# Designs tried in a protein design run: peptides against a protein of PDB entry 5TDY. Part 5

Target 1, 88 residues: chain A of PDB entry 5TDY
Amino acid sequence: EKKIDGRRKAAVLLVALGPEKAAQVMKHLDEETVEQLVVEIANIGRVTPEEKKQVLEEFLSLAKAKEMISEGGIEYAKKVLEKAFGPE

## One batch from the design tools (peptide; made by RFdiffusion4, then SolubleMPNN)

Design b1_p9_3_s2 (from b1_p9_3, 4 letters changed)
Fold by OpenDDE base, seed 1:
Structure b1_p9_3_s2 (fold): chain B 88 residues (1-88), chain A 9 residues (1-9)
Amino acid sequence: as target 1 above (88 residues)
Amino acid sequence: SDEFFLKLV
């Protein structure tokens, strides 16, 4: 596993999200941070599948730890069932 | 530093 620069990790994540979703994330950040992130995105060059996978896995791990997304298979399964067969 | 990355989480 190759160590990825922290600033690059942020850029990789935002590029992976796509411009629309990335914008929704960044609009919650301060202007200085956004400016710096845009610079990193502009200079990102090529993103390898390995980098993308590594960054996304780390992000998902941290997001789960902060309870930002579902943890474990059971909770995800519950959401899937709700979407498929829920009252709505 | 993971400063910027952590701000996204």
Scores: peptide ipSAE 0.219, ipTM 0.822, DockQ to the pose 0.673
Fold by OpenDDE base, seed 3:
Structure b1_p9_3_s2 (fold): chain B 88 residues (1-88), chain A 9 residues (1-9)
Amino acid sequence: as target 1 above (88 residues)
Amino acid sequence: SDEFFLKLV
């Protein structure tokens, strides 16, 4: 696996979610963070399938590791992976 | 760093 910049990982994840779902996620963040993330999204360029897979797997792993996340949250993360790689 | 990425989890 290639090491991915942390800011780029965030952009890859948000783009993978799509604009509507990404917006819903960012509503829980402070305004300054949102502005910085939008800049990263604007400069994301080409996302390789390898990057996308790596980021989504890491996201799912971190979500599962958090004891305070409900099963519903875990299922949501699984759906993100399915929508990203399942149909293709 | 993973600062921004971790905020999304």
Scores: peptide ipSAE 0.203, ipTM 0.819, DockQ to the pose 0.700
Fold by OpenDDE base, seed 5:
Structure b1_p9_3_s2 (fold): chain B 88 residues (1-88), chain A 9 residues (1-9)
Amino acid sequence: as target 1 above (88 residues)
Amino acid sequence: SDEFFLKLV
């Protein structure tokens, strides 16, 4: 497993969430953080399926640990990504 | 640093 830069992980996550969900998340952040994240998204370039899965799994694992979501979220998210972004 | 990433969780 390749180590992904933290800032890149954030961008990958936001793109993976889609524009609507990403926007909702960013609405809860301070202005400076939003600006920084927008820059990261703008410079995301190509994202591999492996990166997307890795970042999403880490995010969902953390979210589950905080009881933000129910179990089974990782599998669901994987299916969503596969359907939405297809086999690149 | 996972600073940005952690802010999203």
Scores: peptide ipSAE 0.219, ipTM 0.825, DockQ to the pose 0.664
Fold by OpenDDE base, seed 4:
Structure b1_p9_3_s2 (fold): chain B 88 residues (1-88), chain A 9 residues (1-9)
Amino acid sequence: as target 1 above (88 residues)
Amino acid sequence: SDEFFLKLV
């Protein structure tokens, strides 16, 4: 597992979510934070499948720990990851 | 720092 810069992790996550879902997430953040995240997204460059998988898995783990998503949502997210990245 | 990432959670 490769270490990923924290700011880069945020950008990878938001890009992976797509613009509509990313916008909904950022509506809960202060304006300055949103502007900083947009800059990170704009400069994200190439994202490897491994980075994307790693970031999404970490996000799901943290979100689950905070009970931010329902059990049904967690199961759905797992299925999405399987389809996106395959069994391996 | 994971500051930005943690703000999303």
Scores: peptide ipSAE 0.204, ipTM 0.817, DockQ to the pose 0.678

Design b1_p9_3_s4 (from b1_p9_3, 4 letters changed)
Fold by OpenDDE base, seed 2:
Structure b1_p9_3_s4 (fold): chain B 88 residues (1-88), chain A 9 residues (1-9)
Amino acid sequence: as target 1 above (88 residues)
Amino acid sequence: SDDFFLKLV
């Protein structure tokens, strides 16, 4: 497992979620933080499948640990993973 | 840097 920069992890997650869901995730953040995240997204470059998997799994794990998502949220996260690694 | 990702959780 490669160590990923925290800013990059954030960008990978938000891109994987798509713009609409990413906006929902960021809705609780201050404007300055949102602007910083947008910059990270703009500079994300190439994302490997390994990075996407690692980031999304970590996000899911942390969200569960903090009891921030319901079972429905868990199912959505699984769908995000499927779209991230599904057939092309 | 690490806190960026944590802010999303």
Scores: peptide ipSAE 0.264, ipTM 0.834, DockQ to the pose 0.666; fails the geometry check
Fold by OpenDDE base, seed 3:
Structure b1_p9_3_s4 (fold): chain B 88 residues (1-88), chain A 9 residues (1-9)
Amino acid sequence: as target 1 above (88 residues)
Amino acid sequence: SDDFFLKLV
């Protein structure tokens, strides 16, 4: 498994959500972070199936872990996976 | 770097 830069992982995740849903997620972030993420999205280039799978699996894992502290993590992760892999 | 990804979770 190849190590993926954290900024790239974020871009992959947001692109997988689509522009409308990605925008909704980014509304929770500070302006500086949003600007930086937009740059990463603009320069994402080609996303391999391996990268996409790796990023989404890591996201799901982290969301499940956070549910031990706050509710909604699993459901959030499921929605991301559905938008990324489900419809295709 | 990883901070960006963690912010989305």
Scores: peptide ipSAE 0.194, ipTM 0.812, DockQ to the pose 0.756
Fold by OpenDDE base, seed 4:
Structure b1_p9_3_s4 (fold): chain B 88 residues (1-88), chain A 9 residues (1-9)
Amino acid sequence: as target 1 above (88 residues)
Amino acid sequence: SDDFFLKLV
């Protein structure tokens, strides 16, 4: 597992979510943070399947730890991952 | 740097 910069992880996640879902997430952030994240997204460049998978798994893990996702949401989590990086 | 990602969670 390769270490990924935190700012890059954020950009990878938001791009993976798509514009609508990313926008919903960012609505809970302050304006300055949003602007910074938009810059990171704009400069994300090439994203490998490996780092995308790594970021999504870390996000799900953290979200579950904070009870943002129910413990019984394993199937939901699997569906999110499948839709995010597909069968590639 | 890590703060950016944590803000999304």
Scores: peptide ipSAE 0.198, ipTM 0.809, DockQ to the pose 0.695
Fold by OpenDDE base, seed 1:
Structure b1_p9_3_s4 (fold): chain B 88 residues (1-88), chain A 9 residues (1-9)
Amino acid sequence: as target 1 above (88 residues)
Amino acid sequence: SDDFFLKLV
């Protein structure tokens, strides 16, 4: 597994979510953070399927740990990943 | 830089 820069991981996640969902996430962030994330998104370049998978799996794991999403959702998580890896 | 990603969680 290749190490991904934290800033890049954030950009990968937001791009994978799509503009509408990404916007909803960023509404909860401070303006400076949003500005920085927008810059990262603008410079993201190509995102490999491997990067997307790694980032999304890490995100889901952390989200479950913080009780942001339902527990026992391995099957649900797979569905989320499946949809997230669709055409962007 | 890890802080950036953690902010989203």
Scores: peptide ipSAE 0.203, ipTM 0.813, DockQ to the pose 0.696

Design b1_p9_4_s2
Fold by OpenDDE base, seed 3:
Structure b1_p9_4_s2 (fold): chain B 88 residues (1-88), chain A 9 residues (1-9)
Amino acid sequence: as target 1 above (88 residues)
Amino acid sequence: SKEYEELLK
C-alpha cells in the first residue's frame, strides 16, 4: 500500500464520515487543529477508492484497539465502510 | 479529546 500523509488521512476520514459526524469529531479537538483540518479538507481534491479503503481501515483498527467503538459504534463503522465500497 | 487527536495525526 502507498504511504499517505497523516494530515491527508485525517481529511479523508472526515470527508468519509460526512459533515454531521465530522463536525461531532472536530468538537473534541482544539481550535487550531480544527482550522488545520478544514484547510486540508478544502484541498483534498479527489480521493481514490483504494485510498479511502486504506484510511478507513486504519482508523477503525486504531479506534477498536483503544476501545473507542462499542457495539453500536461498530455497526456505524460497518455502514461507513459499506459506503466506502458503494457507488459514488 | 487527546485520544481523538492521536487518531487524526
Scores: peptide ipSAE 0.046, ipTM 0.603, DockQ to the pose 0.040
Fold by OpenDDE base, seed 1:
Structure b1_p9_4_s2 (fold): chain B 88 residues (1-88), chain A 9 residues (1-9)
Amino acid sequence: as target 1 above (88 residues)
Amino acid sequence: SKEYEELLK
């Protein structure tokens, strides 16, 4: 696997979630973090399917390990992953 | 939340 910069991983995740769900996540973040993410998203360039898959799987795993992450959020992440990388 | 911030850092 190719190593992905942490800031890029966050940006890839938010873009992958789409604007509606990304907004729901970002409203829980502090102003400085949001600003950093906006900059990273602006410079995201091309995201390969492989990179997107790697990021989503990693964040899903991390989310499940966090007790304070809502089950609804986890389930949505699963659906996003399934739609993006499951059989069409 | 702190958990979201931890995921995104």
Scores: peptide ipSAE 0.054, ipTM 0.608, DockQ to the pose 0.040
Fold by OpenDDE base, seed 4:
Structure b1_p9_4_s2 (fold): chain B 88 residues (1-88), chain A 9 residues (1-9)
Amino acid sequence: as target 1 above (88 residues)
Amino acid sequence: SKEYEELLK
């Protein structure tokens, strides 16, 4: 398993979610964060299947962990990530 | 929300 930059991981996740779901997620973020993510997405280049799988699994794990101690929209994010594992 | 921001860090 190769180490991936955190900012790149976020971009890979959003691209993997698709434009509609990514937009829904970003609507919950502050403007500065969105701007940073857009820059990363614009410069993402090629994403390998292995990289995509690694990122999705990592963020799914984080979402589950966060849900254990959080109230609110984390469950929605978790469901979105789970759906991202489906066939393309 | 802040929860989503933390998830994406």
Scores: peptide ipSAE 0.062, ipTM 0.598, DockQ to the pose 0.041
Fold by OpenDDE base, seed 5:
Structure b1_p9_4_s2 (fold): chain B 88 residues (1-88), chain A 9 residues (1-9)
Amino acid sequence: as target 1 above (88 residues)
Amino acid sequence: SKEYEELLK
């Protein structure tokens, strides 16, 4: 429904994944990107249930489309992010 | 990866 900024989407996703998985995902990102994400997470403020649902459904949809949902864990999360924000 | 980085900028 409401358009969500891509940076915020990433922050919402990482928070939703939990600290352990979020950390593992960020280990695969470059230093600058991690720095940006940390800032976004720090300034995430309130996340409404609707916003969280929207973000998770969007990423879940991408995961299902690529049949990656069964992989689970950090690898799944990593792939979800990569597909959501583009491979380029 | 680059697109992701661009989105964060």
Scores: peptide ipSAE 0.058, ipTM 0.625, DockQ to the pose 0.033

Design b1_p9_4_s3
Fold by OpenDDE base, seed 1:
Structure b1_p9_4_s3 (fold): chain B 88 residues (1-88), chain A 9 residues (1-9)
Amino acid sequence: as target 1 above (88 residues)
Amino acid sequence: SEEFEELLK
C-alpha cells in the first residue's frame, strides 16, 4: 500500500467527518494548527476510496487500541490532529 | 466510532 503523510491523513479524516464534526474537532485546536489544516483541505484534491479506507481504518485501529473511542471520535481526532500539526 | 465503521463498508 502507498504511504500517506500525516498532513494528508488529517485532511482526509476531517473531510470524512463532515463539516459539522470537523468543526467540533478544530474548534479545540490552536489557530496555527487550524490554518495548516485548512490549507491541507483546500489542496486535498481527489481522495480515492482506497486512501479513505486506509486512513479511516488506521484511525479506528489506533482509537480502539487506546480505548479512546468516545464522543464520535472527536476527542481522539483532536489528539491525532494535534500530533500531526501541533508544536514540536 | 461506529460512524467511521459505516464509512468503511
Scores: peptide ipSAE 0.031, ipTM 0.598, DockQ to the pose 0.454
Fold by OpenDDE base, seed 5:
Structure b1_p9_4_s3 (fold): chain B 88 residues (1-88), chain A 9 residues (1-9)
Amino acid sequence: as target 1 above (88 residues)
Amino acid sequence: SEEFEELLK
């Protein structure tokens, strides 16, 4: 199991959401963050099934652990993305 | 959680 950096996790997540849902998430982010995400998505390359599963499971785990699922997917996604671009 | 998972599909 390979470790995935936060920036890549964000990209994988957004791609997994699909363009429409990803766009909805990004509408809640500041311009700088959006630009960063676009770059990450552009450079995502291939996402393996294992990597996708890892990212999604981690995302769900975080949501459950913080009892944030009830807050809505978009808002939580924003928080995850913000953390993803934090210091590594 | 199920609805959340659907969001990620």
Scores: peptide ipSAE 0.031, ipTM 0.593, DockQ to the pose 0.253
Fold by OpenDDE base, seed 2:
Structure b1_p9_4_s3 (fold): chain B 88 residues (1-88), chain A 9 residues (1-9)
Amino acid sequence: as target 1 above (88 residues)
Amino acid sequence: SEEFEELLK
């Protein structure tokens, strides 16, 4: 697998979620993180099917590994994003 | 989780 930048992974995930769900997730992130994500999304360019598949699988794996209690899709995505791409 | 998987559909 090609190594993907962590920030790009987050952007790919949000784009894959679609604008409505992505917006709901970002409501739960701090302003600094949102600004970073917006920049990445704006410059994401083309996402290959391989990248999309890889990113989604990684985030799913991460979520399962954390064994988070099911609290709803948006809350789950929020937690995954914060763990994978939180403020540095 | 099922909820996260549903989100990604």
Scores: peptide ipSAE 0.079, ipTM 0.681, DockQ to the pose 0.155
Fold by OpenDDE base, seed 3:
Parts: C-alpha cells; sequence; structure tokens
Structure b1_p9_4_s3 (fold): chain B 88 residues (1-88), chain A 9 residues (1-9)
C-alpha cells in the first residue's frame, strides 16, 4: 500500500459519497473546515480504484472498530472529518 | 455495518 495523505483521504471519501451526500456531511462542519475540504476536493485530480478501495476500507475499519456503524455512515463521516480538519 | 456500507456505494 502507498501512504495516502490524511487530507487527501478526506477528499477521496467525500468525492466517493457524491455531491448530495457530501453536502449532507459538510453542512454540519464549521465553515473553515468546509473551505479546507473544498480546496482538497478541487485539487483531487484522478482517484485510482486502488486508492478509493484503500480509503473506503480504512474508514469502514475505523467505524467498525469504534462500533459507530450503528449511528449511520453520515454521522460517522462527520466525526471523522471534524477530527481531521476541525479547529485545533 | 450495512448502513455504512450502503452509504459508500
Amino acid sequence: as target 1 above (88 residues)
Amino acid sequence: SEEFEELLK
């Protein structure tokens, strides 16, 4: 596996969700975080199938490990993105 | 798991 930058992983996830679901996630994030994510998405370029698979598997694994899958994927995605890009 | 997987389809 190639190491993927955390910011890129977030962008890949949001693109994989599609615009409607991505918007549902991002509308619950602070404005600064959203701006950062939009920049990453705008510069994502091409996503290989291998990269997409790696990112999705990682997020699924994290969700299962924390037993957060029962809360819904969108809710978990919000938590992950807030942790990665939220105010320090 | 099913719900989260469905989200990512």
Scores: peptide ipSAE 0.030, ipTM 0.582, DockQ to the pose 0.236

Design b1_p9_5_s1
Fold by OpenDDE base, seed 1:
Structure b1_p9_5_s1 (fold): chain B 88 residues (1-88), chain A 9 residues (1-9)
Amino acid sequence: as target 1 above (88 residues)
Amino acid sequence: VEDVEELLK
């Protein structure tokens, strides 16, 4: 398993979400973070299936961990995974 | 959004 830096992971996730849903997520982030993410997306190049899988599984794991203290994390993450992997 | 922020760390 290869290490992926956080900035690239976020870019991979947003690309996997598609432009409309990614935009909705980014509207809730601060301007500086949005600018950083846009740069990463612009320079993302090719995303391998393995890299995409790793990022989405990590996202799901984070959501599962947080559901112990907050609601909706696992269900949201599940929907993201279904939309990201299903069409391929 | 919160999970994306965690992923960025």
Scores: peptide ipSAE 0.084, ipTM 0.701, DockQ to the pose 0.056
Fold by OpenDDE base, seed 2:
Structure b1_p9_5_s1 (fold): chain B 88 residues (1-88), chain A 9 residues (1-9)
Amino acid sequence: as target 1 above (88 residues)
Amino acid sequence: VEDVEELLK
């Protein structure tokens, strides 16, 4: 697997989510982080299917790992909301 | 959002 830097991974994810869900995620970030992500999105260029798959799988793996660690009702409820309104 | 921030690391 090719190593992808975190900035590009985030950009690929946000583009994959679409503008509406991406906006819902980014509104919770500080201005500096948003500016960074906007630059990455603007310069994302071409995303291969393999790269997209890798990024999405990594993201889902991270989310599932956190959920498994907590296994609590509050964390589960949070994940339900994230799925309903977009990942955060 | 937390997962996105972690992805950025």
Scores: peptide ipSAE 0.122, ipTM 0.728, DockQ to the pose 0.061; fails the geometry check
Fold by OpenDDE base, seed 5:
Structure b1_p9_5_s1 (fold): chain B 88 residues (1-88), chain A 9 residues (1-9)
Amino acid sequence: as target 1 above (88 residues)
Amino acid sequence: VEDVEELLK
């Protein structure tokens, strides 16, 4: 598969989350990072289904891996619920 | 958030 730049991956993810959820995530980031992400989102152009799938799978894999090395499954479950129903 | 930051790398 095509290698995707990390900045673009983040933009794809945030767009996939939708504006409300993306905004909630960005509220927890520093100003410099937010500015960088806004630029990437503004220049995202078209996202192919393959690219979106790749980015989401990578993101979920990272989240799952972190949960596997932690005690319990609450954090990953919470992230799934947040994606499905929005932030708590 | 941490996962997003990791994805940015």
Scores: peptide ipSAE 0.110, ipTM 0.722, DockQ to the pose 0.059
Fold by OpenDDE base, seed 3:
Structure b1_p9_5_s1 (fold): chain B 88 residues (1-88), chain A 9 residues (1-9)
Amino acid sequence: as target 1 above (88 residues)
Amino acid sequence: VEDVEELLK
């Protein structure tokens, strides 16, 4: 499994969400983080299916872990995966 | 949002 930088992981996720949903997410982040993410998105280049799958699986795992503390994480993660790998 | 921040770490 390839090591992926955390900033790139977030960029891959945001691209998978699409521009409208990604924008809604970033509205809740601090200015410095948004600037960093915009740069990463601009330089994302090619995202391989393997990389995309790895990032989304990691995100899903994080959501499942949070489900033990608060409900709703799994359903949110499923929606993200559907956007990323669902029919186009 | 919180999960994205965690992913960044």
Scores: peptide ipSAE 0.106, ipTM 0.720, DockQ to the pose 0.056

Design b1_p9_5_s2
Fold by OpenDDE base, seed 5:
Structure b1_p9_5_s2 (fold): chain B 88 residues (1-88), chain A 9 residues (1-9)
Amino acid sequence: as target 1 above (88 residues)
Amino acid sequence: VEDVRKLLE
């Protein structure tokens, strides 16, 4: 298993959400964070099925652990992005 | 993953 950088995880997740849902998430983020996300998305290149699966499983696991699967999707996504672009 | 996939659709 290759360790995926947190910033890349965020990009993979946003791409997986699709442009409309990704845009809705980004509307709740500050300008600097949005700029960072745009850069990561622009440089995402190809996402392997294995990488996508890993990112989605991790996201799902975190959401389930916090019991946030059924509600608060945007707020949770924001927190994930903050962690992805936060200090290592 | 399936649950996430459905959410992301």
Scores: peptide ipSAE 0.025, ipTM 0.587, DockQ to the pose 0.267
Fold by OpenDDE base, seed 1:
Structure b1_p9_5_s2 (fold): chain B 88 residues (1-88), chain A 9 residues (1-9)
Amino acid sequence: as target 1 above (88 residues)
Amino acid sequence: VEDVRKLLE
């Protein structure tokens, strides 16, 4: 599998969430971070199915690891996958 | 949001 830098991974995730859900997530970030993410989204180009799958699986893995010390991560990750990955 | 930050790392 090819390495994806963190900035691109975040952009892929946000695009996968769709504009409304992505906006809800970004409301909790500082303005500078939001601007950086918007730039990455604007320059994302094409996202391959393999890249999308890799990013979503990595996100799910992080959420599962987090739930070991705090609850709710897996449930959120499942909802993300349903919306962004379900029809494929 | 915290998971997104982790993804950026």
Scores: peptide ipSAE 0.035, ipTM 0.651, DockQ to the pose 0.056
Fold by OpenDDE base, seed 3:
Parts: C-alpha cells; structure tokens; sequence
Structure b1_p9_5_s2 (fold): chain B 88 residues (1-88), chain A 9 residues (1-9)
C-alpha cells in the first residue's frame, strides 16, 4: 500500500465524514490544528477509493483497539487528528 | 468503503 502522510489522512477522514460530522469533530480541536486541517482539506484534490479505504480502515481499527483500553470515539478522533501534524 | 464511512457517521 502507498504510504499516506498524517496530514493527508486527517483531511481524507474529515471529508469522508461530511461537513456536519467533520465540524463536530473539529470543535474539540485547538484553533491552530483546525486551521491546519482546513488548509489540508482545501488542498485535498482527488481522493482515490484505495486511499479512502486505507484511511478509514486504519482509523476504525485504531479506534476499536483504543476502546478496549479507554472510552471515547470523539476523544480518539481528536488524538488521531493531532498526531497527523506531529512527527511523521 | 461506503460501509466503513457509515460506521464513522
């Protein structure tokens, strides 16, 4: 599978959620992170079915694994998005 | 992919 950088993963995820759900997720993020995500979304361009599948499967897999240790889908989503702009 | 998207919604 082609490697996708974290910033793009976050953008793909948010676009896949749709504007309403994406907005709800972003309300839990700091202002700087939101600004960065907006830029990535604006420059997302074309998302291939393979890329979308990869991102969503990774997110769901990690979220489910996290639920075994801790609660919170939205809290985990926040951490995923924050890590998208951390060290890669 | 659509099924996976629905799980996130």
Amino acid sequence: as target 1 above (88 residues)
Amino acid sequence: VEDVRKLLE
Scores: peptide ipSAE 0.025, ipTM 0.620, DockQ to the pose 0.237
Fold by OpenDDE base, seed 2:
Structure b1_p9_5_s2 (fold): chain B 88 residues (1-88), chain A 9 residues (1-9)
Amino acid sequence: as target 1 above (88 residues)
Amino acid sequence: VEDVRKLLE
């Protein structure tokens, strides 16, 4: 299993969400974080099916473990993105 | 992944 850094995970997830839902997530983030996300999305390049699957499975697993899927996932997504763009 | 896809659609 190939290791994916947090910033790329966030970008893959947002692209998978589509622009409308991604925007709904990002509106809950600070301006600096949004700028970082936009840069990551712009430079995401090619996402392999395996990478996408890995990111989505991890997101789902973590959301279930924290019982946040029933909450709609927006708050969890916010936390994931903020942590992904934190110190490496 | 299918559950995630439905969530992300």
Scores: peptide ipSAE 0.024, ipTM 0.610, DockQ to the pose 0.260

Design b1_p9_5_s3
Fold by OpenDDE base, seed 1:
Structure b1_p9_5_s3 (fold): chain B 88 residues (1-88), chain A 9 residues (1-9)
Amino acid sequence: as target 1 above (88 residues)
Amino acid sequence: VKDVEELLK
């Protein structure tokens, strides 16, 4: 499997969620993180079915393993995105 | 996001 960096993973996830659900997630993030996400989404280019599946399955697995699944997944999504765009 | 399970199908 090909390695995907955290920033791209976040962008793929948000695009997969669709604009309405992605917006709901982003409303829980700080302005700086949102700006970074917008840049990544704007430059996402083409997402292959394999890449999409890999990203979604990875995030789902992490959510289950950490018992972070909540109603709508907002709290989990917030943590994932903060990790993706946090200090590297 | 439980909806991602649906997207994997």
Scores: peptide ipSAE 0.026, ipTM 0.555, DockQ to the pose 0.787
Fold by OpenDDE base, seed 2:
Structure b1_p9_5_s3 (fold): chain B 88 residues (1-88), chain A 9 residues (1-9)
Amino acid sequence: as target 1 above (88 residues)
Amino acid sequence: VKDVEELLK
């Protein structure tokens, strides 16, 4: 598998969610983080189906591994994005 | 997990 930068993973995920759902996730983040994510989204370029699939599968796998079944999807997404947005 | 899956739709 191709290694994907954490910041890019977050951007791919947010784009995959669509603008409305992405906004709902980002409203839980601080302004600085939102600004960074917006920059990543703006510079995402083309996302291949393979890359999208890889990112989404990783996201879902992490959710299952942590047994975050009782946690809302948005809350989990917030945690994932905050961590994924860190250094590669 | 179900909520996450729904979110990703």
Scores: peptide ipSAE 0.025, ipTM 0.544, DockQ to the pose 0.274
Fold by OpenDDE base, seed 5:
Order: sequence, then C-alpha cells, then structure tokens
Structure b1_p9_5_s3 (fold): chain B 88 residues (1-88), chain A 9 residues (1-9)
Amino acid sequence: as target 1 above (88 residues)
Amino acid sequence: VKDVEELLK
C-alpha cells in the first residue's frame, strides 16, 4: 500500500464522515488546523476505495486503541466503514 | 477529535 500523508488522511476521513460530522469535529480544532483541513478537503481530488478503506481502518484502529472516543466514536467509525464497504 | 489530530501527524 502507498504511504498516505497525515493531512490527506484527515481530509479523506472528514469527507467520509460527511459535512455535518466533519464540521462537529473541526469545531474542536484550532483555527489554523481547520484552515489547513479545508484546503486539503478542497484539493482531495479522487479518493480510491483502497485509500478510503485504509484511512478508515487506521482511524478505527486508533479509536479502538484509545478506547476514549466520545459517545460511540468507535461504533460510529465502524458504521462508516460498513456503509462505505459493507459489513463483509 | 484527538484521533483526527493523531492522523495529522
């Protein structure tokens, strides 16, 4: 698999979450970070299914490792994966 | 949010 830089990974994740949830996440970030993420989202271009899967799986792994995602964060990430690729 | 920040690293 190709190495994905952190900024792109975040953009892919935020796009996958949808605009409402992405906005909720970004409200907790500093303004500079939000600006950077907006630029990355604007320039995201094509996201392959493989890249999306890789990013979501990485996020899910981080979520599981920390066990401290707010109300259902791990389950939410899991649901995002399921909606994107199916439960299989 | 913290996990998103971790991805940015």
Scores: peptide ipSAE 0.026, ipTM 0.631, DockQ to the pose 0.054
Fold by OpenDDE base, seed 4:
Structure b1_p9_5_s3 (fold): chain B 88 residues (1-88), chain A 9 residues (1-9)
Amino acid sequence: as target 1 above (88 residues)
Amino acid sequence: VKDVEELLK
C-alpha cells in the first residue's frame, strides 16, 4: 500500500541479502552508486515487517517475471538494484 | 516471503 522510495527499497533489499551477498552485488556497481547505497544502508533505521515483505515480494516478482533466478544471480541483482535505486 | 528469505541467505 505505502509507496517506498527507490533508494530505500535498495537499502532494505541489500540488508535482507546480508553483508556477504550484498557486497558481491555491490562489487558490480560503480563507486559512486556504492557510496550512495552505503549511505542509505547506514541510515536505514527501522524496517517494518510490512516494508520488508513489500520489498522482497517486489524483488521476487521481478525475478520470476524475467526467469533470472540462477546460481550466479549477481548480474540480475545488479539490474534490480539499479532499477530500484534509479529515478522514481 | 519465506522463499525469498531463504534465497537471500
Scores: peptide ipSAE 0.024, ipTM 0.592, DockQ to the pose 0.210

